# Ledger of designs, part 22: peptides against a protein of PDB entry 7RZF

Target 1, 358 residues: chain A of PDB entry 7RZF
Amino acid sequence: PFQEEHLKQLYKIVPIKDIRNLYVTFPIPDLQKYYKSNPGHYLGHLIGHEGPGSLLSELKSKGWVNTLVGGQKEGARGFMFFIINVDLTEEGLLHVEDIILHMFQYIQKLRAEGPQEWVFQECKDLNAVAFRFKDKERPRGYTSKIAGILHYYPLEEVLTAEYLLEEFRPDLIEMVLDKLRPENVRVAIVSKSFEGKTDRTEEWYGTQYKQEAIPDEVIKKWQNADLNGKFKLPTKNEFIPTNFEILPLEKEATPYPALIKDTAMSKLWFKQDDKFFLPKACLNFEFFSPFAYVDPLHCNMAYLYLELLKDSLNEYAYAAELAGLSYDLQNTIYGMYLSVKGYNDKQPILLKKIIEKM
Target 2, 358 residues: chain A of PDB entry 7RZF as posed
Amino acid sequence: PFQEEHLKQLYKIVPIKDIRNLYVTFPIPDLQKYYKSNPGHYLGHLIGHEGPGSLLSELKSKGWVNTLVGGQKEGARGFMFFIINVDLTEEGLLHVEDIILHMFQYIQKLRAEGPQEWVFQELKDLNAVAFRFKDKERPRGYTSKIAGILHYYPLEEVLTAEYLLEEFRPDLIEMVLDKLRPENVRVAIVSKSFEGKTDRTEEWYGTQYKQEAIPDEVIKKWQNADLNGKFKLPTKNEFIPTNFEILPLEKEATPYPALIKDTAMSKLWFKQDDKFFLPKANLNFEFFSPFAYVDPLHSNMAYLYLELLKDSLNEYAYAAELAGLSYDLQNTIYGMYLSVKGYNDKQPILLKKIIEKM

## One batch from the design tools (peptide; made by RFdiffusion4, then SolubleMPNN)

Design b1_p9_5_s3 (from b1_p9_5, 4 letters changed)
Fold by OpenDDE base, seed 1:
Structure b1_p9_5_s3 (fold): chain B 358 residues (1-358), chain A 9 residues (1-9)
Amino acid sequence: as target 1 above (358 residues)
Amino acid sequence: AKPSFVLPE
C-alpha cells in the first residue's frame, strides 16, 4: 500500500515514443471479492463514458484530450488502483491542472447524483451480451486463462465471473468514490517535453523521470471542485439488444442474395444467413443522385453534407458501439452509401436516428 | 474508440 509520502505526487516521465499521456491514479482497496457487484466497473463505465455530458466530451470540446479511459487495475497484493488515463493534445499538456479539476468535478457530480440502479442494469446487460457472443478463444489459450482466474473465482463461476453482474451494491460504489479524492491522488504526465528536465532514472528500464510534490494549493483547488453544470449522467442506451432469436432458415433460402423488391425507385436484395447463425444483420444502402458528382462544387457539397451528418450522429455513435452496433456513411461517385451492422434487434432504432438526421 | 472498460488484463 502507498504510504502518505507516496500520495499527492507528480511524476514527469520521458517516453521513448512520441506520446502525451496523463495518468491520474487512486489507490483503492482490493475489489476482487466484490466481482458480483463490480463497483469499479460501474465507475469506469461512467467516468470513461464518451456521450454528451461526459468527462471526455468536455475535455475534447476544449481541445485538451483526444481519448479517455477510466477503470480499475490490479496492483500488488491487497490493493488496486483506479486510473483515469487521457491522451493529451499539445494544448492539453499545458492545462493538466484544469483537466484534473474537471475530473474531480465529474466525480463530485457522481457523488451528488448517487449510485443509479439503471446504470448497473445496463452494465449487466452489456456484459451478458459480451459473454454470450464472445469469440471462441483458442483452446490452449483459454485453458491457460481459466487456470489463472481459478485463483480468484469458484470453479462453478469461473466461466462467467468476469462478465456476470448479480448484485447492485450502492454502498460499495460510494466506498470507491470516497477513495477518488485529491488527497489520495498520484499524477503521472508522460511527454517528450520533459527531456533534459529529469533528475531520476527508473531502475528496470532506464526511464527518465522527475518526481515532485503537488503543491497544497493545487490539492485544495481540486478538493474544492464545484459541480459543473456541463456534466450530466448518460441517457439510457436504447441500442442494447434484448432479443437474440435466430429465425429458422427458410426452405427457399438461396445461397446468394435474391432480388425481393424491384421498383422504379428501389431494388432490394436479401440473403438469409446460412453459415454463422448469429442474431446479427448487415443493412447496406446505396443512394443514387445525378447531382452527387456533376461538378466539383456538388462533390464538395456532398462531402460536407456527410461530414455534418456524421457530426450530428456523434451523440449516438458511442452508445451504439457499446451495444455492438455500427454504422458507416461514405460518399460515392453516384451518391452515398450507408451501412448499419451488428445485432439485429436494435438496428431499426439506429437506422431511424440516422434517417431523422438526414 | 478504445473501450472505456479497462477489462482486467
Scores: peptide ipSAE 0.028, ipTM 0.591, DockQ to the pose 0.121
Fold by OpenDDE base, seed 4:
Structure b1_p9_5_s3 (fold): chain B 358 residues (1-358), chain A 9 residues (1-9)
Amino acid sequence: as target 1 above (358 residues)
Amino acid sequence: AKPSFVLPE
């Protein structure tokens, strides 16, 4: 465990690559024994969430952050880290203190709301889906992975332990949240802007850095993080599949898409999967408009329409992605193309959401 | 992704 002298430290690091990153790191207890509840995954899911009211949404709205990752990382024996990592914009690099304040505001929101069993259940369900449809790895790679897992898990659980959540442990979630405090923080800022401003060199890779104590005033500001009304828990993910039934192959299954509907306004082709036998589907829609590309104005309007549509659908994009659904919208010379792909169970829900925004 | 730096631990 870090001693007090190792906490509340700021590292300014010069990268080799032209990147701007912020790492907000908290030492946490070794949670390996709690793999069945995985409180770090629960917190990582929420802190790393990208939906409305998320930490990322707020930081992105301010133009400070592009991406955010939250989660636990293994340390040495007997301890782990919880890390919030963000990709900083040039402007974000100037607002690191405020970014971290927002992180603590979000963490405070999580404390105020308390552990949510439904969120745990979603994580459980998502992991179950991931496990169920895990692609078969090559035997050698699989064996190596299993060997690594065997170090941490009983043999009987080795196949499932990484995926299956079994126990909702609000006490452990609260325990980890209690470690996510300003007094326990280690901050690393990675930017080329620190070139020539460092006084230390890392022994192994020659990384140049400067270490500074975070001022007590700054720590106090973070400790006094209020509830920011912009932060909200995510809504339930309605796209998580629950039905994985594979329909029987039809006797008249064609090797190519068959025309199953032919009207003046629509044609529909269908092909049943005869190869993969997964509960997945691809829905492809091509919309034709004689006006879409009739002139530059119409072309621009069609373009703007799709951009606006994409923006309006962004609220669902992350939830859909987590659930193994994706959509694509493209302009075509004849109009518009829409694709919905992934698990078939909740595709109608996503499609409905798209249509409602159209 | 390979870390662009090694944190002095």
Scores: peptide ipSAE 0.018, ipTM 0.531, DockQ to the pose 0.255
Fold by OpenDDE base, seed 3:
Parts: C-alpha cells; structure tokens; sequence
Structure b1_p9_5_s3 (fold): chain B 358 residues (1-358), chain A 9 residues (1-9)
C-alpha cells in the first residue's frame, strides 16, 4: 500500500512518442472478492461515460481533452487502482489542474446523486449481452485467460465471473467513491514538453521524469470542488437489446438479397442470415435525389447537411455503441447513404431517432 | 487503455 509520502504526487514524464496524456490515479482496496457487484465497473461506466452531461463531454467542450477512460486496474497484491486517463490537447496540457478539478466535480456529483440501481442494471444487461455474443476466443488465449482467472474465482464461475453482475451493492460503490479524493491522488502528466526538465530516470525503461509534491493549495482546491451544473447522470440507454429471438431460416431463403418490395418510390431487398444466426441486422438505405450532385453548391449543401445531421445524432452515438448498435451516414453522388447495424431489437428506435433529426 | 509504463512506486 502506498504510504502517505506516495500520495499527492505529480509525475512529469517524457514520452518517446509525441503524446499528451494525463493519468489521475487513486489507490483503492482489492475489489476482486466483490466481482459479483463490481463497484469499480459501475464507477468506471459513469466516469468514463461519453454522453451529454458526462465528464468527457464537458472537457471536450472546453477543448482540453480528446478521449477519456475511467476504471479500475489491478495493482500489486492486496490493492487496486482507480484510474482516470485522458488524452490531452495542447490547450488541455495548460489546464491540467482545472481538468482534475472537473474530475472531482463529477465525482462529487456522483456522491450527491448516490448509487443508482438502474445504472447497475444497465451495466448488468450490457455485460450479459457482451458475454452471450462474444466472439469465439482463440483457444490459446482463452486457456491462458482462464488459467489466470482460476486464481480468483470458483471453478464453476470462471467462464462468467468477468461478465455477470449479480448483486447491487451501493455500500461498495460508496466505499470506492470515498477513495476517489484529492488526498489520495497520484497524478502523472505525459508530454514531450517536459524534455530537459526532468531529474530522474526510471530504472526499467529509462523513462525520464520529474516527481513533485502537489501543492497543498491545489489539493484544497480539488477538495472544495463544488457541484458543476454541467454534469448530469446519463439518461437510460434505450438501445440495450432485450429480445434475442432468431427467426427460423425461410425455406426459400436466397443466398443473395431478394427484391421483396418494388414501388415507384422504393425498392426493398432482403437477405436472411444463413451463416451467423445472430439477433443482428444490417439496414442499408440509399436515398436518391436529383439535386444532391447537380452542381457544386448542392453538393456542398448536401455535405453540410450530413455533417449537421451527424452532429445532431452525437447524443445517441455513445449509447448506441454501448448497446452494440452503430450507424453510418455518407454522401453519395446520387444522394445519401444510411446504414444501421447491430442487434435488431432496438434498431427501429435508433432509426426513428435518425429520421426525426433528418 | 492500460498505461504502457509502470509509474514509479
């Protein structure tokens, strides 16, 4: 376990690659025994959320961060880490203290709202879907993974333990959240801008770094993080599939798409899956407009239209992705292409959202 | 992604 001297430390690290990263790390208890509730996953899901009112959304809006990852990581024996990692912009590198303040504001929002059983249920459902429809792992990789898992889980649970959430434990969520405090923080900033400003070299990789104590004033600033009204819990993910029924293969199933509807305004082609037998579908729409490519102005307008449409759909993109749904919008020389892919159950919902924004 | 480096203890 880190002694007090190892807490409230800032590491300035020189990378080999031109990267800018911030790691905000908290020592947490070993949560392995709590795998059925997985409180670290719950917190990682929320802190790492990318929807409206998320930490990432706010940090992106300020131009400070490109990507964010939140979650637990295994440490040495007997403890873990909770890490918030962000990819910094050049501007974000200048605002690290403020970025971390926003992290603590979001954490404070989570404390204020308390553990949400519906969020746990979504995590449970998402993990169940991921488990049920995971690709067949390569035997070598799978055996090595299982061998590792056998050290931590009962034999009967080793296949499912990483995916199946069973117990909502708000007490454990609060316990982990209580460890996410400024007094327990270790900060690492990775940037080439620290080249020539380091005084230490890491023994194993030769990484140049500087270690500094975080000033007490900065710690106090983070401790006094208020509620930021920009932060909100995510809305319920409406795209999580619940129906996994696979329809029987039709006797007249064709190996290629068959024309099943032919009208003056539309043609519909259909091919049933005869190979994978997954509760997934691909919906592809080609829209034809004589105006889409009639001249450069119309072409540019069509492009701008799709960019605006994509932007308007960003609020759904992350939730859809988590639920195993995706969409694609492209300009064509004839008009527009729309694709909706993934689990078929909630595709109509996503499609409706797209159409409503069109 | 997991950090590619081990932070100094």
Amino acid sequence: as target 1 above (358 residues)
Amino acid sequence: AKPSFVLPE
Scores: peptide ipSAE 0.013, ipTM 0.547, DockQ to the pose 0.359
Fold by OpenDDE base, seed 2:
Structure b1_p9_5_s3 (fold): chain B 358 residues (1-358), chain A 9 residues (1-9)
Amino acid sequence: as target 1 above (358 residues)
Amino acid sequence: AKPSFVLPE
């Protein structure tokens, strides 16, 4: 376990690649024994969420961060780390203290709301879907993975332990959340801007870095993080599939799409899957407008329309992606193209959301 | 996701 002298430290690191990253790291207890409840995954799901009211959404809105990852990482000697990692913009590099303040504001929001069983259930359901439809791994990779897992899990649970959540443990969630405090923080900033400003070299990789104590004033500022009204828990993910029924192949199924509807305003082609037998579908819509490409103005307006439409759909994009759904919108010379792909069960919901924004 | 960088101890 880190002693007090190892906490509240700032590391300025020079990368080989031109990257800007921030790592906010907290030492946490070994959570391996709690794999059935996986409180670190619960917190990682929320802290790493990308929907409206998320930490990332706020940091992106300020132009400080491009991407965010939150989660637990294994440590040595019976401890773990919880890490919040962000990709920094050039502007974000100047606002690291404020970025971290926002992290603690979000964490404070999680404390205020308390553990949510419905969030745990969503994590459970998402993991169950991922497990059920996991692609076949290569034998060598799979055997090595199993060998590693066997060190931590009973043999009977080796295949499922990483995916199947069984126990909602709000006490453990609160326990981990209580470790995510400014007094326990280790901060690393990775940027080429620190070149020539370092005084230490890492032994293994030759990485140049500088270590500094975080000022007590800054720690206190983070400790006094208030509730930011922009932070909200995510809404329930309505796109998580629950029905995985595969319909029988029709006797007259053709290897090519068949025209099943032909009207003055629409044509519909359908092909049943005869190869993969997955509860997935691809919906493709081509819209025709005589005005879409008639002149440069209309072309630009059509482009702008789709950009605005995409922007308006961003609130659903992450939730859909988590649930194994995706959509694509493209301009064509004749109008627009819409594609919806993934698990078929909730595709109608996503399609409805898209249409409502059109 | 797991961060790729390991801080020097």
Scores: peptide ipSAE 0.016, ipTM 0.555, DockQ to the pose 0.501

Design b1_p9_5_s4 (from b1_p9_5, 5 letters changed)
Fold by OpenDDE base, seed 1:
Structure b1_p9_5_s4 (fold): chain B 358 residues (1-358), chain A 9 residues (1-9)
Amino acid sequence: as target 1 above (358 residues)
Amino acid sequence: AKPTFVEPE
């Protein structure tokens, strides 16, 4: 565990690769015994959320951050870390203090709203889906993984313990959230811009770095993080599948797509799955327009239209991805292509959202 | 990015 002298430290690290990363790290208690409630996963889900009103959405809107990951990491024996990691833009590298302020504003929002049982239920449902449809691991890899997990879980729970959420524990969520404070922070900035500005070398890999104390004024600024009205809890994820029924194979099922609708304006082909037997579907739509590629202007307008359409759908993209749904929109020489893939249960909802934005 | 556990490098 870090002593007080190891807290409120800033590390400037020179990478080998041309990368720009910020790591905001908090020492936390060992949460392994709380796997049935997994408070670290709850907080990681919210802090790492990419929807409207998320931390990432605000930081991305400012052009400071490209990606964000939040979650727990295993530490040494008896402690863990909670880490917020962001990929920094060149501009974001100049605004690290303000980025961290926004992190603490989001954390303050989580304190103000308190633990939400519905968010826990969504995490539970998402994990249940992930477990149920986990790809068959290779036997050796699976055995080695199970052997490692046996150190943490009872034998009867080893197969499910990583995914199964059973207990909503708001007290444990608050306990972890109380560790996410400026007085408990370690900051690492990774950038080639620190080359020639370091005074220490790491013993194992020879990584060059500089260690500095974070000024008390900066710590106080973060401690006084107010509520930022731009931060909101996510809305409920409407794309989480609940029906996993697999329809029986019809006696007249063809090995190839059959034409089931033929009209002047539309043709529809259908093939039932006869191989995988998963509650998944692929919906593919090809739209034909005589105007799509008539000239360079129409081509560019069609391109711009799809880019704007994709941008307007960004609010659903993350929630759909979490729920195991995806969509694709492409320009074609004849018009447009739309694909919706994943669990079949909520595909109509995603398709409706796409059509409403078209 | 999905709130993925930061896999230990």
Scores: peptide ipSAE 0.033, ipTM 0.575, DockQ to the pose 0.201; fails the geometry check
Fold by OpenDDE base, seed 3:
Structure b1_p9_5_s4 (fold): chain B 358 residues (1-358), chain A 9 residues (1-9)
Amino acid sequence: as target 1 above (358 residues)
Amino acid sequence: AKPTFVEPE
């Protein structure tokens, strides 16, 4: 375990590549024994959430962060880390203290709301879907992975332990949240802007860095993180599939799309899956407008329209992606192309959301 | 981002 001397430290690291990253790391207990509840996954799901009212959404709105990852990482010697990692903008590099303040504000929001069983259930359902439809891993990688997992899990659970959540443990969620405090933080900033400002070299890779204690005033500022009214728990993910029924292959199924509807305003082609037998569908829509490419102005308007449409759909994009749904919108010389892909069960919901924004 | 299962190094 890190001693107190290893906590509240700031590392300024010079990368070889032109990257800007912030790592906010918290030592946490070994959670391996709690794999059935996986409180670190619950917290990683929320802290790493990308929807409205998320930490990332707010940090993006300020122009400070491009991407965010939150989660547990295995440590050495029977401890773990919880890490919040962000890709920093140039502006974000100047606001690291405020970025971390926002992290603690979000964590404080999670404490205030308390553990949510419905969020756990969503994580459980998402993991169950991921497990059920996991692609066949390469045998070597899978065997090596299983061999590693056998050290931690009963043989009967080895195949499922990483995916199957079984127990809602709000006490363990709160226990981990209690470790996500400023007094327990280690901060690393990775930027070329620290070149020539370092005083240490890492032994193994020759990485140049500077270590500094985080000032007590900054720690206190983070300890006094207020509830930021911009932070909200995510809404329920309406895109999580629940029906996985695969319809039987029709006797007249063609190896190519067949025209099943032909009207003055629409043509519909259909091809049943004859290969994968997954509860997935691809819906592709081509919209034709005589105005889409009539002149440069209309072309630009059509482009702007799609950009605005995509922007208006961003609120659903992450939730859909988590649930194994995706959409694509493209301009064509004839109008617009829309594709909806993934699990078929909730595709109508996503399609409806898209149409409502059109 | 989806919590990438950091493969144990």
Scores: peptide ipSAE 0.024, ipTM 0.552, DockQ to the pose 0.159
Fold by OpenDDE base, seed 4:
Structure b1_p9_5_s4 (fold): chain B 358 residues (1-358), chain A 9 residues (1-9)
Amino acid sequence: as target 1 above (358 residues)
Amino acid sequence: AKPTFVEPE
């Protein structure tokens, strides 16, 4: 466990690569014994959320951060870390204190709302889906992974323990959340901008860094993080599949797409999966317009339309991705292409959302 | 998601 002297520290690190990263690290208790509830995953899911009202959405809106990852990491024996990692823009590098303030505002929002069983249930369902459809790893990789997992889980649970959430433990969520405080923070900023401003070298890799205490005023500023009204809990993920039924192969199943609808306005081809037998589908739509590429103006309008459409769909992209759904929108010389892929169960919901934005 | 700590290369 870190002693108090190891807390409230800022590390300025010079990377070899031209990267800008912020790591906000909290020491937490060893949560391995709580794998059935996995409170660190719950918090990582929320803190790392990318939907409207998320931490990332706000930091992106300010142009400070490109990506955000939140979650637990194994430490040495008897402790773990909770880490919030962000990819910084050049502007974000100048606003690290404010970025961290927003992190604490979001954490304060999580405290104010308290643990949500429905969020846990979504995590449980997502993990169950991931487990159910986990591709068989290559035998060697699988064996090595299982061997590693055997150190942490009973043999009977080794296959499932990483995926199956069983117990909603709001007490453990609150316990971890209570460790996510400014007084417990370790901050690392990785940027080439610190070149020539470091006074230490790491022994193993020769990484140049500077260690500084975070000023008490800054700690107090973060301790006084208010509720930012821009932060909201995510809405329920409508795209999480619940039906995994695989329909029987039709007797007349063709090895190629069959034309099942032919009208003046539409043609529809269908091919049943005869190979993978997964509850997945690929929906491809090609829209034809004689006006799409008639002239440069129409071409640019069609392009702009798709860019605006994509932007309007960003609110669903993350939730769809988490649920194993994806969509693609492309301009074609004849009009537009739309693809919806992934688990078939909630594809109609995603398709409806796309159409509503069109 | 588990933070993929890119070790500062």
Scores: peptide ipSAE 0.018, ipTM 0.538, DockQ to the pose 0.393
Fold by OpenDDE base, seed 5:
Structure b1_p9_5_s4 (fold): chain B 358 residues (1-358), chain A 9 residues (1-9)
Amino acid sequence: as target 1 above (358 residues)
Amino acid sequence: AKPTFVEPE
């Protein structure tokens, strides 16, 4: 357990590699017994969200952060940590206090909105999908993992405990949110810029660091974090599959793609899966344009078009990825290539979104 | 980034 003297501390750490990272760490109670509700997962999902109005989206828009990870981590026995980790830009390294302010503004937004049962349900559904279609792990690794899990879960639940969300517990979500406060923070900044500015060496790895108390003024600034109107809860993830029906293999199923549509403007090939028997599909589209590769200007314009299209689709990319959908857009010498992959159920929705932006 | 649930090691 961190005593009060270990809270509100800033660690400036010199890395071996040229990396810039910020770790904002909160001591939290052991949540292991609450695995059926997993309030830390709920909060990690929201804080780590990459969609419009997310913490990451705002910090990226400022040019301060490249990536963000939020979630619970095991600590010492009987304690956990909630950690928000960001990859800092060079500019972000100069704005660490403001980055952390934005973190507390987002946390304040979560407090103001309160626990959302629909968000919990999405987490539940996503985990159920992940469990149902989990690839077979190597027996040795799986056995070792299960053996470890047996220390925490009943035997009957060991196979499902990591994935099965059963209980919406808004009280536990609020309890964890109440621990995500400036008075309960530990900050670590990892940067080579601290080289020659450290006064301590870590015993195990020889890592050079400096420890400083965070000024009370800075703590107060974070405590007074207001609602930032740029932060919004994510919209419902429309890409989460609900239909997992596998259609029977057609009697005339070909081992190769068959031409099922042939028109002046389009050809369509189809192959039914005869091997994997998963509710997944791969849609591949090749668009042909006589203008795509006529001259360097047209090539550059086609490239720019796809970059703009990708940018315009970024709002859906994360939600699609969470739901096990992906898309790819590439320039070709003849025009453009589009691929949509993943669970087949919501592919038409994603495809429609792509076409609406084209 | 995907909430890498750091699976508690």
Scores: peptide ipSAE 0.033, ipTM 0.575, DockQ to the pose 0.186; fails the geometry check

